# Peptides against a protein of PDB entry 5JXT, part 42

Target 1, 319 residues: chain A of PDB entry 5JXT
Amino acid sequence: SLLPKKEINVYIGMSEMQVKWYQKILEKDIDAVNGAGGKRESKTRLLNIVMQLRKCCNHPYLFEGAEPGPPYTTDEHLIYNAGKMVVLDKLLKRIQKQGSRVLIFSQMSRLLDILEDYCVFRGYKYCRIDGSTAHEDRIAAIDEYNKPGSDKFIFLLTTRAGGLGINLTTADIVILYDSDWNPQADLQAMDRAHRIGQTKQVVVYRFVTDNAIEEKVLERAAQKLRLDQLVIQQGRAQVAAKAAANKDELLSMIQHGAEKVFQTKGAFGTMAEKGSQLDDDDIDAILQAGETRTKELNARYEKLGIDDLQKFTSESAYE

## One batch from the design tools (peptide; aimed at target 1 Y72 D113 I114 D117)

Design b2_p18_8_s3 (made by RFdiffusion4, then SolubleMPNN; from b2_p18_8, 9 letters changed)
Fold by OpenDDE base, seed 4:
Structure b2_p18_8_s3 (fold): chain B 319 residues (1-319), chain A 18 residues (1-18)
Amino acid sequence: as target 1 above (319 residues)
Amino acid sequence: MFVGRRAERRNEELRLLE
């Protein structure tokens, strides 16, 4: 029988460089961030800020002028300048030692470009699929990864490209490097490994930048998923989950953690204490804290009814 | 010194501007 998947949100502090770039993004549009734009503020502008903040949470090298150089090199700076990369780098070593194989999903093909450079730099053999990958090349990559005795440790995928019905049950670990706004896209990604033919316990690590917009992206996705489940269970087909965030929701998401980010000098959390020098105990602590926060997050939304889940009010998360 | 594909492209773009 297929074992239930274990899902753990991994809450990761920003690196010093991420904090700096996060501040710059907020400062550039400070009037919009403060809500001073009022009725004149476009939803498009807020969506652009959200996109830039999500890019920052993934890797600062997604911005022009963030990567050190010229000359440009692939070195340890690729890892230590992004909190998610620091955790990923340690986690992948553990995963490899366990004889596991890993799918890494992202929304951003440009992040996969960084992860490719990282894989080559660390000597990890990998496959890649994104939205631009030709159909034949997708088949070839899947077959190369799934072949008996494949030396491919990592599969890099964009979440939506990886969601297209493929079987990757030869992997037992799934890393969601970022989250889709649609929780169903992430579930579809997980279901590439968590499917009939899987013989191992599937573990899903969802990376979430702590004290940043990604916490609100995660919360919104969890609310939507619970709402979708309750609507299906109750037969209330009329509750079209408002799929798109309104302006006030987007503004609240942008403002989340912004004050603390502005006050922060250096990195956040374990990134401030140890930077790239995380040991196995630090990873265990991060995973344990993540497992606790994941249970707490799920427990919050499991208690909410349809009417409560429809009220995306900033207040209901703190009671 | 390792130069990945992103770094190679960026270094080439700079060399073409010189």
Scores: peptide ipSAE 0.544, ipTM 0.928, DockQ to the pose 0.634
OpenDDE base, seeds 1, 2, 3, 5: peptide ipSAE 0.521, 0.534, 0.523, 0.503; ipTM 0.917, 0.926, 0.924, 0.889

Design b2_p18_8_s4 (made by RFdiffusion4, then SolubleMPNN; from b2_p18_8, 7 letters changed)
Fold by OpenDDE base, seed 2:
Order: C-alpha cells, then structure tokens, then sequence
Structure b2_p18_8_s4 (fold): chain B 319 residues (1-319), chain A 18 residues (1-18)
C-alpha cells in the first residue's frame, strides 16, 4: 500500500547577502511598499516586487552584480550567500547517507542553473528537466534517473515541467525549493514520487524563507488548497477561488517582515547564529520546528469553513 | 579553483566586452 506522504515546511533564515538584497528591492520601490502609490499603484508593479523578493529568497545571484567576481568562480560562496542553499547542502548529505534519492523542484529555471553548478561542485550526479527541455531529452533524463541501479542522486525540475504525468517513484524525497502560487502545481510535483510503484515513505520538504514574502505565499497557498478541498467536498463548483491576489493582498505580502528586514544588520535566525556552519543537530532542530509550524498551519485552516476561508483572503489584508 | 557553467559564461561575456 502507498504510505501517506509526510510534508514538512522548512523555515529558513536569510543570509546577510539576502537581507541586503531584500532591503535594496524594498527601497527601490519604497513608495509602493508603503502604499503611498494609492489607487495609482499598478498591480503589475506589485507583482514585479513580489517576483524580485521571491528571487531574493531563492538566491541573491539571480540578480546582476550579486555574484562575487571577476574572476567568476564556483565555490562555498554559492552556498553561504543563500539560506536555502546552506540547509539544502546539509540536508542532501543526510538524504544521501540514508540511501534516498531526491527530486528538487523550483519555479525558476535560473535557480536550476545555480543548482547544477552546486551539484557539480559537490560531486552530486544529477538529471535536469525544465520547460525548455526537448521531449526526447526529457524522456532520456527520466529513463536515466529511473533505471535500475541509477547513479543519479538528484533530479532538478521546474515545478511545471515535473508536473506533466511522469513517474519518478524511484525517488522518495521531494524538495520544493520554492512554492507555486497554485498549490495544485506543487501537489502534482509531489505526486511524481508519491504514486503507484513507490515502496518508501515519501517525505516532502518545502523550503520557506522565514520573516519574508514566502511565508505569505505559503499561507495563501494553504488557504487556497483548503478552500479547493471544501468546494469539491460540498459540490459548490461555483466558488471559483480567485486565482490571482488583489492589490491589497499583494501589498500585505510585500510588507510582511519588511520592517524587521530593514532593522536587521546581518543574517536572520539560524543563519545569524550559525551561518554556514550548521551541524546535524541544527538541521534536526530546523526540521522539528518546521514540523510543528506545519501542523499549526494545517490546523489553522482545517478548522475554517468556506465562508471563513473566503473572508480571511479579505480580512488578512485589512489587519 | 572550480568554474561552473554560469561562472564560465560570465567570464566569457566579460572577456568579450574588454
């Protein structure tokens, strides 16, 4: 029988470089961040800010002039300059020691380019698929990963490319390096490993930058997922869940943690305390805290009815 | 010193501008 998947949100502090770039993004559009643009503030501008903040949460090297050089090199700076990479680097060592195999999903093909450099730097054998991968190359990558005795440890996928009907049950670990705005896209990605033919407990690690926009992306995705489930259960097909955030929701998401980011000198949380020198106990603590916060988040939305879930999309923008 | 695909590309792009 297929075991239920275990999902854990992994809350990760920003590196010092991420804090600096996050501040710079907010400062560049400070009038929009403060709501001073009023009715004239375009939804497009807010969406652009959200996309830059999400890039920052993923890796500062997604911005021009963030990567050290010239000369440009691939070294430990690729890891310690992004909180998610620090946690990923430790977590992958543990996963490998357990004899597990891992799918890593991102929304950003440019982040997969960073993860390729990381895989080569650490000596991890990998496959890659994104939205530009030719059909034949996609088949070849899947077959190479799934073959009996495959030496490919990691599969790097964009969430959308990974969602397309493929079987990856030869992996038992899923890392969502970032979240989709549509929780169904992430579920479809998880279901590549969590499907008929899986023999292991599937564990899903969802990376979430703490005290940043990604917490609000996660909360909104959890709320939407619960609403979608209740709509299906109640046969209320007419509640088209408003797929796109409104301006006020986007503004609230941008403002989340912004004050604390502006006040912060250096890194956040465990990244401030330990930096790149996380040990196995620090990882266990992060995973345990993440499991607790995940249960709390789920319990918050499980108690809500359809009407409450519809109101919370409006009221969390006004408090 | 390791030079990944992205670093290689950035160095080559810089050399073309000089």
Amino acid sequence: as target 1 above (319 residues)
Amino acid sequence: MFIGKRAKKKNEELEKKL
Scores: peptide ipSAE 0.604, ipTM 0.943, DockQ to the pose 0.651
OpenDDE base, seeds 1, 3, 4, 5: peptide ipSAE 0.584, 0.599, 0.593, 0.602; ipTM 0.935, 0.943, 0.938, 0.943

## One batch from the design tools (peptide; aimed at target 1 E67 L78 I114 E116)

Design b2_p19_1 (made by RFdiffusion4)
Pose (drawn by RFdiffusion4):
Structure b2_p19_1 (pose): chain A 317 residues (1-241, 244-319), chain P 19 residues (1-19)
Amino acid sequence: SLLPKKEINVYIGMSEMQVKWYQKILEKDIDAVNGAGGKRESKTRLLNIVMQLRKCCNHPYLFEGAEPGPPYTTDEHLIYNAGKMVVLDKLLKRIQKQGSRVLIFSQMSRLLDILEDYCVFRGYKYCRIDGSTAHEDRIAAIDEYNKPGSDKFIFLLTTRAGGLGINLTTADIVILYDSDWNPQADLQAMDRAHRIGQTKQVVVYRFVTDNAIEEKVLERAAQKLRLDQLVIQQGRAQVAAAANKDELLSMIQHGAEKVFQTKGAFGTMAEKGSQLDDDDIDAILQAGETRTKELNARYEKLGIDDLQKFTSESAYE
Amino acid sequence: ALEEMIEEENKKPRPTKAP
């Protein structure tokens, strides 16, 4: 029995420093922010703003010249200058206290570099797979974290790094520091720990910058995830739109017994006998429209699970 | 396009200059 994973959006604010940088990004190209300029502009200008706001929502130290002036130290400012780091510090502290281990995923490798400095600062044992990591290296990194009684606690990965089918069930908590544009990528990262061999409840925390660009980014991915489900669930429809033996057999046998019973004429003919007054015609049209409504209202309401013929139906016996 | 920007960014040196 594999427990369904718990996925939680943790909505996070921004530090005072992030606001300063967030405003500068928006100011430096306020024209494109207000939707000015021609409609012919290429997508490049706006996408550059998206990248900077994404970096800003992650950590201000991703911008050069942002960390407090030289010389540079690694201290508490690494935590309190990014809203996500403040939430993560207490979250990781609570995670270790309850005997849990955690996989931390990110889109940006320069953010895992910042998380490296944090892990060394707090004394956390950790592993990293980067996507810019050799094959033999990540094998050892997987094994090190999966070793029985492992010294490690945190596993730093990029959402795409490892490839398909790698197993990290020795962890039961997943933290998505930032989200991906395609939902299948984040969903695959969660299934690093949420797969066969996982014994404990998998909990996934997704850091989202509330009232900023990442909240809006998330709604789009949630929509795209919902669209994918509808396509996959309806993937049986085109194969259904020939005729089975039973389908052909049912067409022929339908009402055949009543035909054999009949010596004279059938229904509409036996009761009225090839002569029809106005009242008889009106009853035929009223009964037909009624049957027509009930038939259409029944089938136009159905779904794929009702129309889909099982392959075992072809096993006529 | 944005995935390419992310790949270019990931190729840059470390963000922190602390020894």

Design b2_p19_1_s1 (made by RFdiffusion4, then SolubleMPNN; from b2_p19_1, 8 letters changed)
Fold by OpenDDE base, seed 4:
Structure b2_p19_1_s1 (fold): chain B 319 residues (1-319), chain A 19 residues (1-19)
Amino acid sequence: as target 1 above (319 residues)
Amino acid sequence: LLDQMIDEENALPRPLRAP
């Protein structure tokens, strides 16, 4: 029988470079971040800030002029300048050592470009699929990954491209490098490995930048998913969960952790203490803390009714 | 709109990195 998947949110501090770029993004549109635009502030302006903050949480090299060069080189700077890459680099060593195979999902094909260069640099054999991958090349990549005795360790996928009903049950680890705004897209990504034909325990690691926009993206996704589940269970088809965030919701998400980011000199959390020199104990601590916070997050939303889950009020998350 | 913004971002060129 298929074992239940284990899902762990992995809360990751920003690198020093990410903090600097996160500050710069907020400062560039500080009036919008402070809500000074009032009723005239476009939803598009706030969505642009959200997009830039999410890019920063993924990798600072997603910004023009952030990467050292030209010449651009594939070296340790590709890892240490992004907290998620530092954790990924250590986690992949463990995953490989245990004889697992891994799917890595992102929203951003440009992040997959970084991950591809990283895979080459570390000598990880990989496959890739994104939105631009031709149908024939997708089939070839899936077949190459799934073949008996495949030496392909990693499959790099955009979440939406990987969601297309494909079978990747030859992997047992799923890394969501970032979260989709629609939690169903992430579930569809997990279901590539967590499907009939899987013989191992599927473990899903969801990377979440701590004290940043991604915590609110995660909270919103968890809330929406719970609401969708309750609506289905109660047969209340009329609870059209407004799929799109409103302006106030977007503003509250942008403001989350912003003050602490402005006050921070250097990196956050374990990234401040260890930088790129995480050991196995540091990874175990991060995973254990993540497992605890994941249970707490789930327990918070499990207690909420439909009416509470419809009220995305900044206040109800603190009781 | 966010999906469109992601698609637009994903259309940006990749920097060529030397090994």
Scores: peptide ipSAE 0.295, ipTM 0.885, DockQ to the pose 0.457
OpenDDE base, seeds 1, 2, 3, 5: peptide ipSAE 0.279, 0.295, 0.258, 0.277; ipTM 0.878, 0.878, 0.873, 0.878

Design b2_p19_1_s2 (made by RFdiffusion4, then SolubleMPNN; from b2_p19_1, 6 letters changed)
Fold by OpenDDE base, seed 2:
Parts: structure tokens; C-alpha cells; sequence
Structure b2_p19_1_s2 (fold): chain B 319 residues (1-319), chain A 19 residues (1-19)
């Protein structure tokens, strides 16, 4: 029988470089971040800030001129300059040692480019699929990954490209490097490994930059998912959760952790304490803390009714 | 909108690492 998937949110501090870039993004649009634009602030401007902050949470090298050079070589700096990469690097070693195989999902194909460089640098064998991958190349990549005795350890996928009905049950670990704004897209990605034919316990690690916008993206996604579940269960199909965040939601998300980011003269959390020198105990602590916070997050939304879940989405929808 | 912005970003060419 297919075992239930285990989902763990992995809360990760920003590197010093991420903090500096996160500050720069907020400073560039400080009036919008402070809500000084009021009703005149464009939704597009707030969405642009959200996108830049999400890029920063993924990797600072997603910005022009962020990668150190010349020479522009892949080295340890690719890892230590992004909190998610520091955790990923340690986690992948553990996953490989366990004889597991891993799907890594991102919204950003540009992040997959960084992950390719990382895979080459670490000597990890990988496959890749994104939204630009030709149909034939996609089939070839899937077949190469799924073949008996495949040497491919990692499959790099965009969440959308990975969501399209493929079977990847030869992997038992799923890393969501970032989260989709639509929680159903992430579920569809997980279901590539968590499907009939899976023989192992599927474990999903959702990377979340702590004290940053991604924590609010996660909270909103969890809220929406719970609302969708309750709507289905109650047959209230008319309560289509408005998929689009409003201006006030976006502003609140942008403001989350911003003050602490401005006050910080270095890295955050475990990245401040250990930097790139995370050991196995540090990873265990991060995973344990993540499992606790995941249970707390789920328990928070499980207690809410449709009306409560709607108020959190509707107080922002009626002004 | 966010989806479109992600798609636009994903369409950006990979920075040529100068050799």
C-alpha cells in the first residue's frame, strides 16, 4: 500500500548576502513597503517587490551583478551565499547516503540553472525538465531517470513542468526549493513521487526562508489549501478561493520580517551561528524544528472553519 | 500576474559566465 507522504517545512535563515540583497530590494521601493502609496500603490509594484524578494530567498545570484567575479567560476560561494543551498548541500549528502533519490522543484528555471552548476560542482548526476524542455527531451529525461539502475540521483524540475502527469516513483524524496502561490501545484509536484508504484516512504522537504516573505507565502498557501478542502467537503463549490492576493495581503507579506531584516548586520538564525559549517546535528535540529512548526501550522488551520478562513482572505477583498 | 512574472523571469537567458 502507498504510505502517506511526510511533509516537513524546513525553515532556513538567510545568508549575509541574502540579507544585504533583501535590504536593497526593500530600500528601492521603501515607500511601497511602508504603505505610503496607500490606495494609489499599484498592485503591479507590490507584485514586483514580491518577485524580487522571492528571488532573493532562492538565491542572490538570480540578480545581475550578484555573482562574484571575475573569474566567474562555480565554487563554495555558490553554496554559502544562499541559506537554502547550505541546507540543500548537507541534506543531499544525507539523502544520497541513505540510497534515496530526489526530485527538486522550483518555480524558477533560472534557479535550476544554479542547481545544475551546483550538481556539476558536487559531481551529482541529474536530469532536468522545465517549461522550455521539448516533449521528446522530456520523455528522454524521465526514462533516463526512471530506468533500472539509473545513475541519476537528482531530478531538477520546474513545479509546473513536473506537475504534468509524469511518474517519478523511482524517487522517494521531494524537495520544494520554493513554494507555488497555488498550493495545488506543489501537491501535483509531490504526487509525481507519491503515486501508485512508490515502494518507499515519500518525504517532502519544503524550504522556507524564515523571517521573510516565504513564510507568508507558506501561510497563505496553507490557508488556501484548507479552504479548498473544506469547500470540497461541504459541497460549497461557490466559495472559489480568490487565487489572487490583494494589495493589503501583498503589503503585509512584504512587510513580514522587513524590520528585522533592516536591523540585521549579518546572516539569520542558523546561518548566523554556523554559516556554511552546518553539521549533521545542525541539520537534525533544523528538521526537528521544522517538523514541530509544520505541525503547529497545520493545527492552526485545521481548527479554522470556512468563515474564519474567508475572513483572512476577505477583509483584504472588500476594500 | 505572479505567474506571468515568473514566466518572464524564466525566459531570461542564462547569464553567460564569462570564461
Amino acid sequence: as target 1 above (319 residues)
Amino acid sequence: MLDEMIEEFNAEPRPLKAP
Scores: peptide ipSAE 0.422, ipTM 0.862, DockQ to the pose 0.485
OpenDDE base, seeds 1, 3, 4, 5: peptide ipSAE 0.406, 0.399, 0.403, 0.344; ipTM 0.862, 0.873, 0.853, 0.836

Design b2_p19_1_s3 (made by RFdiffusion4, then SolubleMPNN; from b2_p19_1, 6 letters changed)
Fold by OpenDDE base, seed 4:
Structure b2_p19_1_s3 (fold): chain B 319 residues (1-319), chain A 19 residues (1-19)
Amino acid sequence: as target 1 above (319 residues)
Amino acid sequence: MLDEMIEEENALPRPLRAP
């Protein structure tokens, strides 16, 4: 029988470079971040800030002029300048050592470009699929990954491209490098490995930048997922969960952790203490803390009714 | 809208990195 998947949110501090770029993004549009635009603030402007902050949480090299060069080189700077890459780099060593195979999902194909260069640098054999991959090349990549005795360790996928009903049950680890705004897209990604034909315990690691917008993206996704589940269970099809965040929701998400980011000199959390020099104990501590916070997050939303889950108020997260 | 913004970002070229 298929074992239940284990899902762990992995809360990761920003690198010093990420903090610096996160500050710059907020400063560039400080009036919008402070809500000073009032009714005239466009939803598009707030969504653009959200996109830039999410890019920063993924990798600072997603910004023009952030990467050292030209010439651009694949070296340790590709890892240490992003907290998620530092954790990924250590986690992949463990995953490989245990004889597991891993799917890595992102929303951003440009992040997959960084991960591809990283895979080459570390000598990880990989496959890749994104939104631009031709249908024939997708089939070829899937077949190459799934073949008996495949030496392909990693499959790099955009979440939406990986959602297309493909079978990747030859992997037992799923890393969501970022989260989709639609929690169903992430579930569909997990279901590539967590499906009939899987013989191992599927473990899902969801990377979440701590003290940043991604915590609110995760909270909103968890809330939406719980609401969708309750609506299905109660047969209340008319509870149209407003699929799109409103301006006030977007503003509250942008503001989350912003003050602490402005006050921070250097990196956050374990990234401040260890930087790229994380050991196995540091990874175990991060995973254990993540498992605890994941249970707490789930327990918070499990207690909420439909009416509470519809009230995405900034206040209900602090009681 | 957000999905469109992701698609626009995904259309951007990457820097060519030397190994």
Scores: peptide ipSAE 0.313, ipTM 0.889, DockQ to the pose 0.457
OpenDDE base, seeds 1, 2, 3, 5: peptide ipSAE 0.307, 0.293, 0.290, 0.296; ipTM 0.886, 0.878, 0.882, 0.882

Design b2_p19_1_s4 (made by RFdiffusion4, then SolubleMPNN; from b2_p19_1, 6 letters changed)
Fold by OpenDDE base, seed 4:
Structure b2_p19_1_s4 (fold): chain B 319 residues (1-319), chain A 19 residues (1-19)
Amino acid sequence: as target 1 above (319 residues)
Amino acid sequence: LLDEMIEEENAGPRPLRAP
């Protein structure tokens, strides 16, 4: 029988470089961040800020002129300049020692480019599929990954490209390096490993940048998913979950953690204390804290009714 | 719109890193 998947949100502090870039993004459009643009501020302007903040949470080298060079080299700086890479690097070593195989999903093919260079640098054998991958090359990559005795440890996928009904049950670990704005896309990605034919416990690690926009992306995704489930269960098909975030939701998401980011000198959390020198105990602590916060997050949304889940107001969840 | 913006950001050139 297929075992239930274990899902763990992994809350990760920003590196010092990420904090600096996150500050710069907010400062560049501070009037928008403060809501000073009023009724005339375009949804597109806020979506641009959201995109840049999400890029920063993934890797600062997604910005032109952020990477040290020329020459551009693949070295430890590719890891220590992004909190998610520091955690990924330690987690992949553990996963490999366990004899597991891993799918890594991102929204950003440019992040997959960084992850390819990282895989080469660490000597991890990998496959890749994104939106630009030709159909024949997708089939070849899937077959190469799934073949008996495949030496491919990692599969790098964009969430949308990996969602296309493929079977990757030869992997038992799923890393969501970032979250889709639509929680169904992430579920579809997980279901590539968590499907009939899986023989192992599937574990899903969802990376979430702590004290940043990604916490609100996660909260919104969890809220939407719970709402969708309740609507289906109650037969209330008329509750069209507002598919797109409104302007005020986007503004609230951008503002989340911004003050603390502006006040921060250096990195956040475990990244401030240990930087790239995380040990196995630090990873265990991060995973344990993540499991606790995941349970708390789920318990928060399980108590909410349809009417509460429709009110995406930051204020109503604290009463 | 956000999906389109992600697709646009994904269309950029890959940086070439030396090992």
Scores: peptide ipSAE 0.206, ipTM 0.846, DockQ to the pose 0.489
OpenDDE base, seeds 1, 2, 3, 5: peptide ipSAE 0.151, 0.196, 0.180, 0.182; ipTM 0.832, 0.841, 0.850, 0.842

Design b2_p19_2 (made by RFdiffusion4)
Pose (drawn by RFdiffusion4):
Structure b2_p19_2 (pose): chain A 317 residues (1-241, 244-319), chain P 19 residues (1-19)
Amino acid sequence: SLLPKKEINVYIGMSEMQVKWYQKILEKDIDAVNGAGGKRESKTRLLNIVMQLRKCCNHPYLFEGAEPGPPYTTDEHLIYNAGKMVVLDKLLKRIQKQGSRVLIFSQMSRLLDILEDYCVFRGYKYCRIDGSTAHEDRIAAIDEYNKPGSDKFIFLLTTRAGGLGINLTTADIVILYDSDWNPQADLQAMDRAHRIGQTKQVVVYRFVTDNAIEEKVLERAAQKLRLDQLVIQQGRAQVAAAANKDELLSMIQHGAEKVFQTKGAFGTMAEKGSQLDDDDIDAILQAGETRTKELNARYEKLGIDDLQKFTSESAYE
Amino acid sequence: SPLTAAEARKMKREELKEE
């Protein structure tokens, strides 16, 4: 029995420093922010703003010249200058206290570099797979974290790094520091720990910058995830739109017994006998329209799970 | 010229890995 994973959006604010940088990004190209300029502009200008705001929502130290002036130290400012780091510090502390281990995913490798300095600062044992990591390296990194009684606690990955089917069930908590544009990428990262061999409840925390660009980014991915489900669930429809033996058999046998019983004429003909007054015609049209409504209202309301014929139906016996 | 913040952090990480 594999427990369904708990996915939680943790909505996070921004530090005073992030607001300064967030405002500068928006100011440096306020024209494109207010939707000015021609409609012919290429997508490049707006996408550059998206990248900067994404970096800003992650950590201000991703911008050069942002860390407090030289010389550079690695201290508490690495935590309190990014809202996500403040939430993560207490979250990781609470995770270790309850005997849990955690996989931390990110889109940017420069952010895992910042998380490296944090792990050394707090004394956390950790592993990293980067996507810019050799094959033999990440094999050892997987094994080191999966070793029984492992020294490690945190596993730093990029959402895409490892590839398909790698197993990290020796962890039961996943933290998505930032989200991906395609939902299948984040969903695959969660299934590093949420797969066969996982014994404990998998909990996934997704850091989201509330009232900023990442909240809006998330709604779109949630929509694209919902669209994918509808396509996959309806993937049986085109194969259904020939005729089975039973379908052909049912068409022939339908009402055949009543035909054999009949010596004279059938229904509409036996009761009225090839002569029809106005009242008889009116009853035929009223009964038909009623049947027509009930038939259409029954089938136009159905779903794929009702129309889909099982392959075992072809096993006529 | 002085090192940037990213360069200083990287050097410190390399020195620590050597020890």

Design b2_p19_2_s1 (made by RFdiffusion4, then SolubleMPNN; from b2_p19_2, 11 letters changed)
Fold by OpenDDE base, seed 2:
Structure b2_p19_2_s1 (fold): chain B 319 residues (1-319), chain A 19 residues (1-19)
Amino acid sequence: as target 1 above (319 residues)
Amino acid sequence: AALSAAEARARRRAERAAA
C-alpha cells in the first residue's frame, strides 16, 4: 500500500547577501511598503515587489549585478550566498547517502539554471524539465530518470511543468525549493512521486525563508487549501476562494519581517551563526523545528471555519 | 561585450546540452 507522504516545512534564514538585497528591494519602493501610496498604489506595483522579494528568498543571483564577476564561474559562493542553497547542499548529501532520489521543484526556470550549475559543481547527475522543454525531450528526460539503475540522482522541474500528470515514483524525496500561490500546484508536484508504483515513504521538504514574505505565502496557501477542502466537504460551491490577494493582503505580506530585515546586519538565524558550515546536527535541528512549526501551522487552520478562513488575518506588522 | 552572469549560465547550459 502507498504510505502517506510526510510533509515538513524547512524554515531557513537569509544569507547576508540576501538580507542586503531584500533591504534594497524594500527601500526602492519604501512608500509602497509603508502604505504611504494610499489609493494611488497599484496592485501591479505590490505584485512586482512580491515577485522581487520571492526572487531574493530563492537566490540573489536572480538579480543583475548580484553575482561576483566577470568571470562568472561556479564556486562555493553559489551556495553560501543563499540560505536555501546552504541547506540544500547538506540535505542532498544526506539524501544521497540514504540511497534516495530527489525531485526539486521551483516556480522559477532561472533558479533551475542556478541549480544546474550547482549539480555540475557537486558532481550530481540530473535531469531537467521546464515550461520550454519540448514534449519529446520531456519523455526522454522522464525515461532517463525512471530507467532501472538510472544514475540520475536529481530531477529539476518547474512546478507547473512537473505537475503535468507524469510519473516519477522512482524518486522518494521531493524538495519544493519555493511554493506556488496555488497550493494545488504543489500537491500536483508532490503527486509525481507520491503515486501508484511508489515503494518508499515519500518525504516532502518545503523550503521557506523565515522572517520573510515566503512565510506569508505559505500561510496563505495553507489557508486556501483548508478553505478549498471545507468548501468541497460542505458542498458550498458558491465560496469561490478569492484566488488573488487584494492590495491590503499583498501589503501585509510585504511588511512581514521587513522591520527585522532593516535592523539586521549580516545573515539571519543559523546562517548568521554557522553560515555555510552547517553540520548534520544543525540540519537535524532545522528539520525538527520545521516539523514542529508545520504541525502548529496545520493545527491553526484545522480549527478554523469557512467564515474565519475567508478573512485574511492581517496580523499587524506592529504586533 | 562581457557576458552577463545570466548569459554565462545560459552558455554553460547550451554547452551541456550539446555534449
Scores: peptide ipSAE 0.594, ipTM 0.934, DockQ to the pose 0.619
OpenDDE base, seeds 1, 3, 4, 5: peptide ipSAE 0.593, 0.590, 0.591, 0.592; ipTM 0.935, 0.934, 0.935, 0.936

Design b2_p19_2_s2 (made by RFdiffusion4, then SolubleMPNN; from b2_p19_2, 10 letters changed)
Fold by OpenDDE base, seed 4:
Structure b2_p19_2_s2 (fold): chain B 319 residues (1-319), chain A 19 residues (1-19)
Amino acid sequence: as target 1 above (319 residues)
Amino acid sequence: APLSAAEARAARRARRAAE
């Protein structure tokens, strides 16, 4: 029988470089961030800010002028300049020692390009599929990864490209490096490993930058998922979950953690204390804290009705 | 002009795909 998947949100502090770039993104559009743009501020501008903040949460090298160089060489800086990479680097070592195999999903093909450099730098053998991968090359990559005795440890996928009905049950670990706005896309990604033919318990690690936009992306995704479940259960097909955040929702998401980011000198949380020197105990603490916060997040949305889940007000989650 | 970091990464990727 297929064991239930275990999903754990892994809350990760920003590196010093991420904090600097996050501040720079907010400062560039400070009037929009403060809501001073009023009715004239376009939803498109706010969406652009959200996308830049999400890039920052993934890796600062997604921005021109962030990577040290020339020469542009892969080194430890690729890891320590992004909180998610620091955690990923430790987690992958543990996963490999356990004899597990891992799918890594991202929304950003450019993040997969960084992860390829990382895989090469660490000597991890990998496969890759994204939106630009030809159909034949996708089949070849899947077959190479799924081959009995495959030496491919990692599969790098864009969430949407990896969602295309493929079987990757030869992996038992799923890392969502970032989240889709549509929680169904992430579920479809998990279902590549969590499917008939899986012999192990699938564990899903969802990386979430703490005190940043990604917490609100996660909350919105959890809210939407619960709403979709309730709509299906109640047969209320007419509750068109307004899939797109409104302007005020986007503004609230951008503002989340912004003050703390501006006040922060250096890195956040465990990244400030230990930087790249995370040990196994630090990883266990991060995973345990993540498991607790995941349960708390789920418990908040499980109590909400359809009408409450349609309101993206921070206040309605506390009443 | 010196390659940008992104162009250098793309060039590394292209080399690995040709191997």
Scores: peptide ipSAE 0.609, ipTM 0.943, DockQ to the pose 0.622
OpenDDE base, seeds 1, 2, 3, 5: peptide ipSAE 0.594, 0.589, 0.589, 0.585; ipTM 0.941, 0.940, 0.940, 0.939

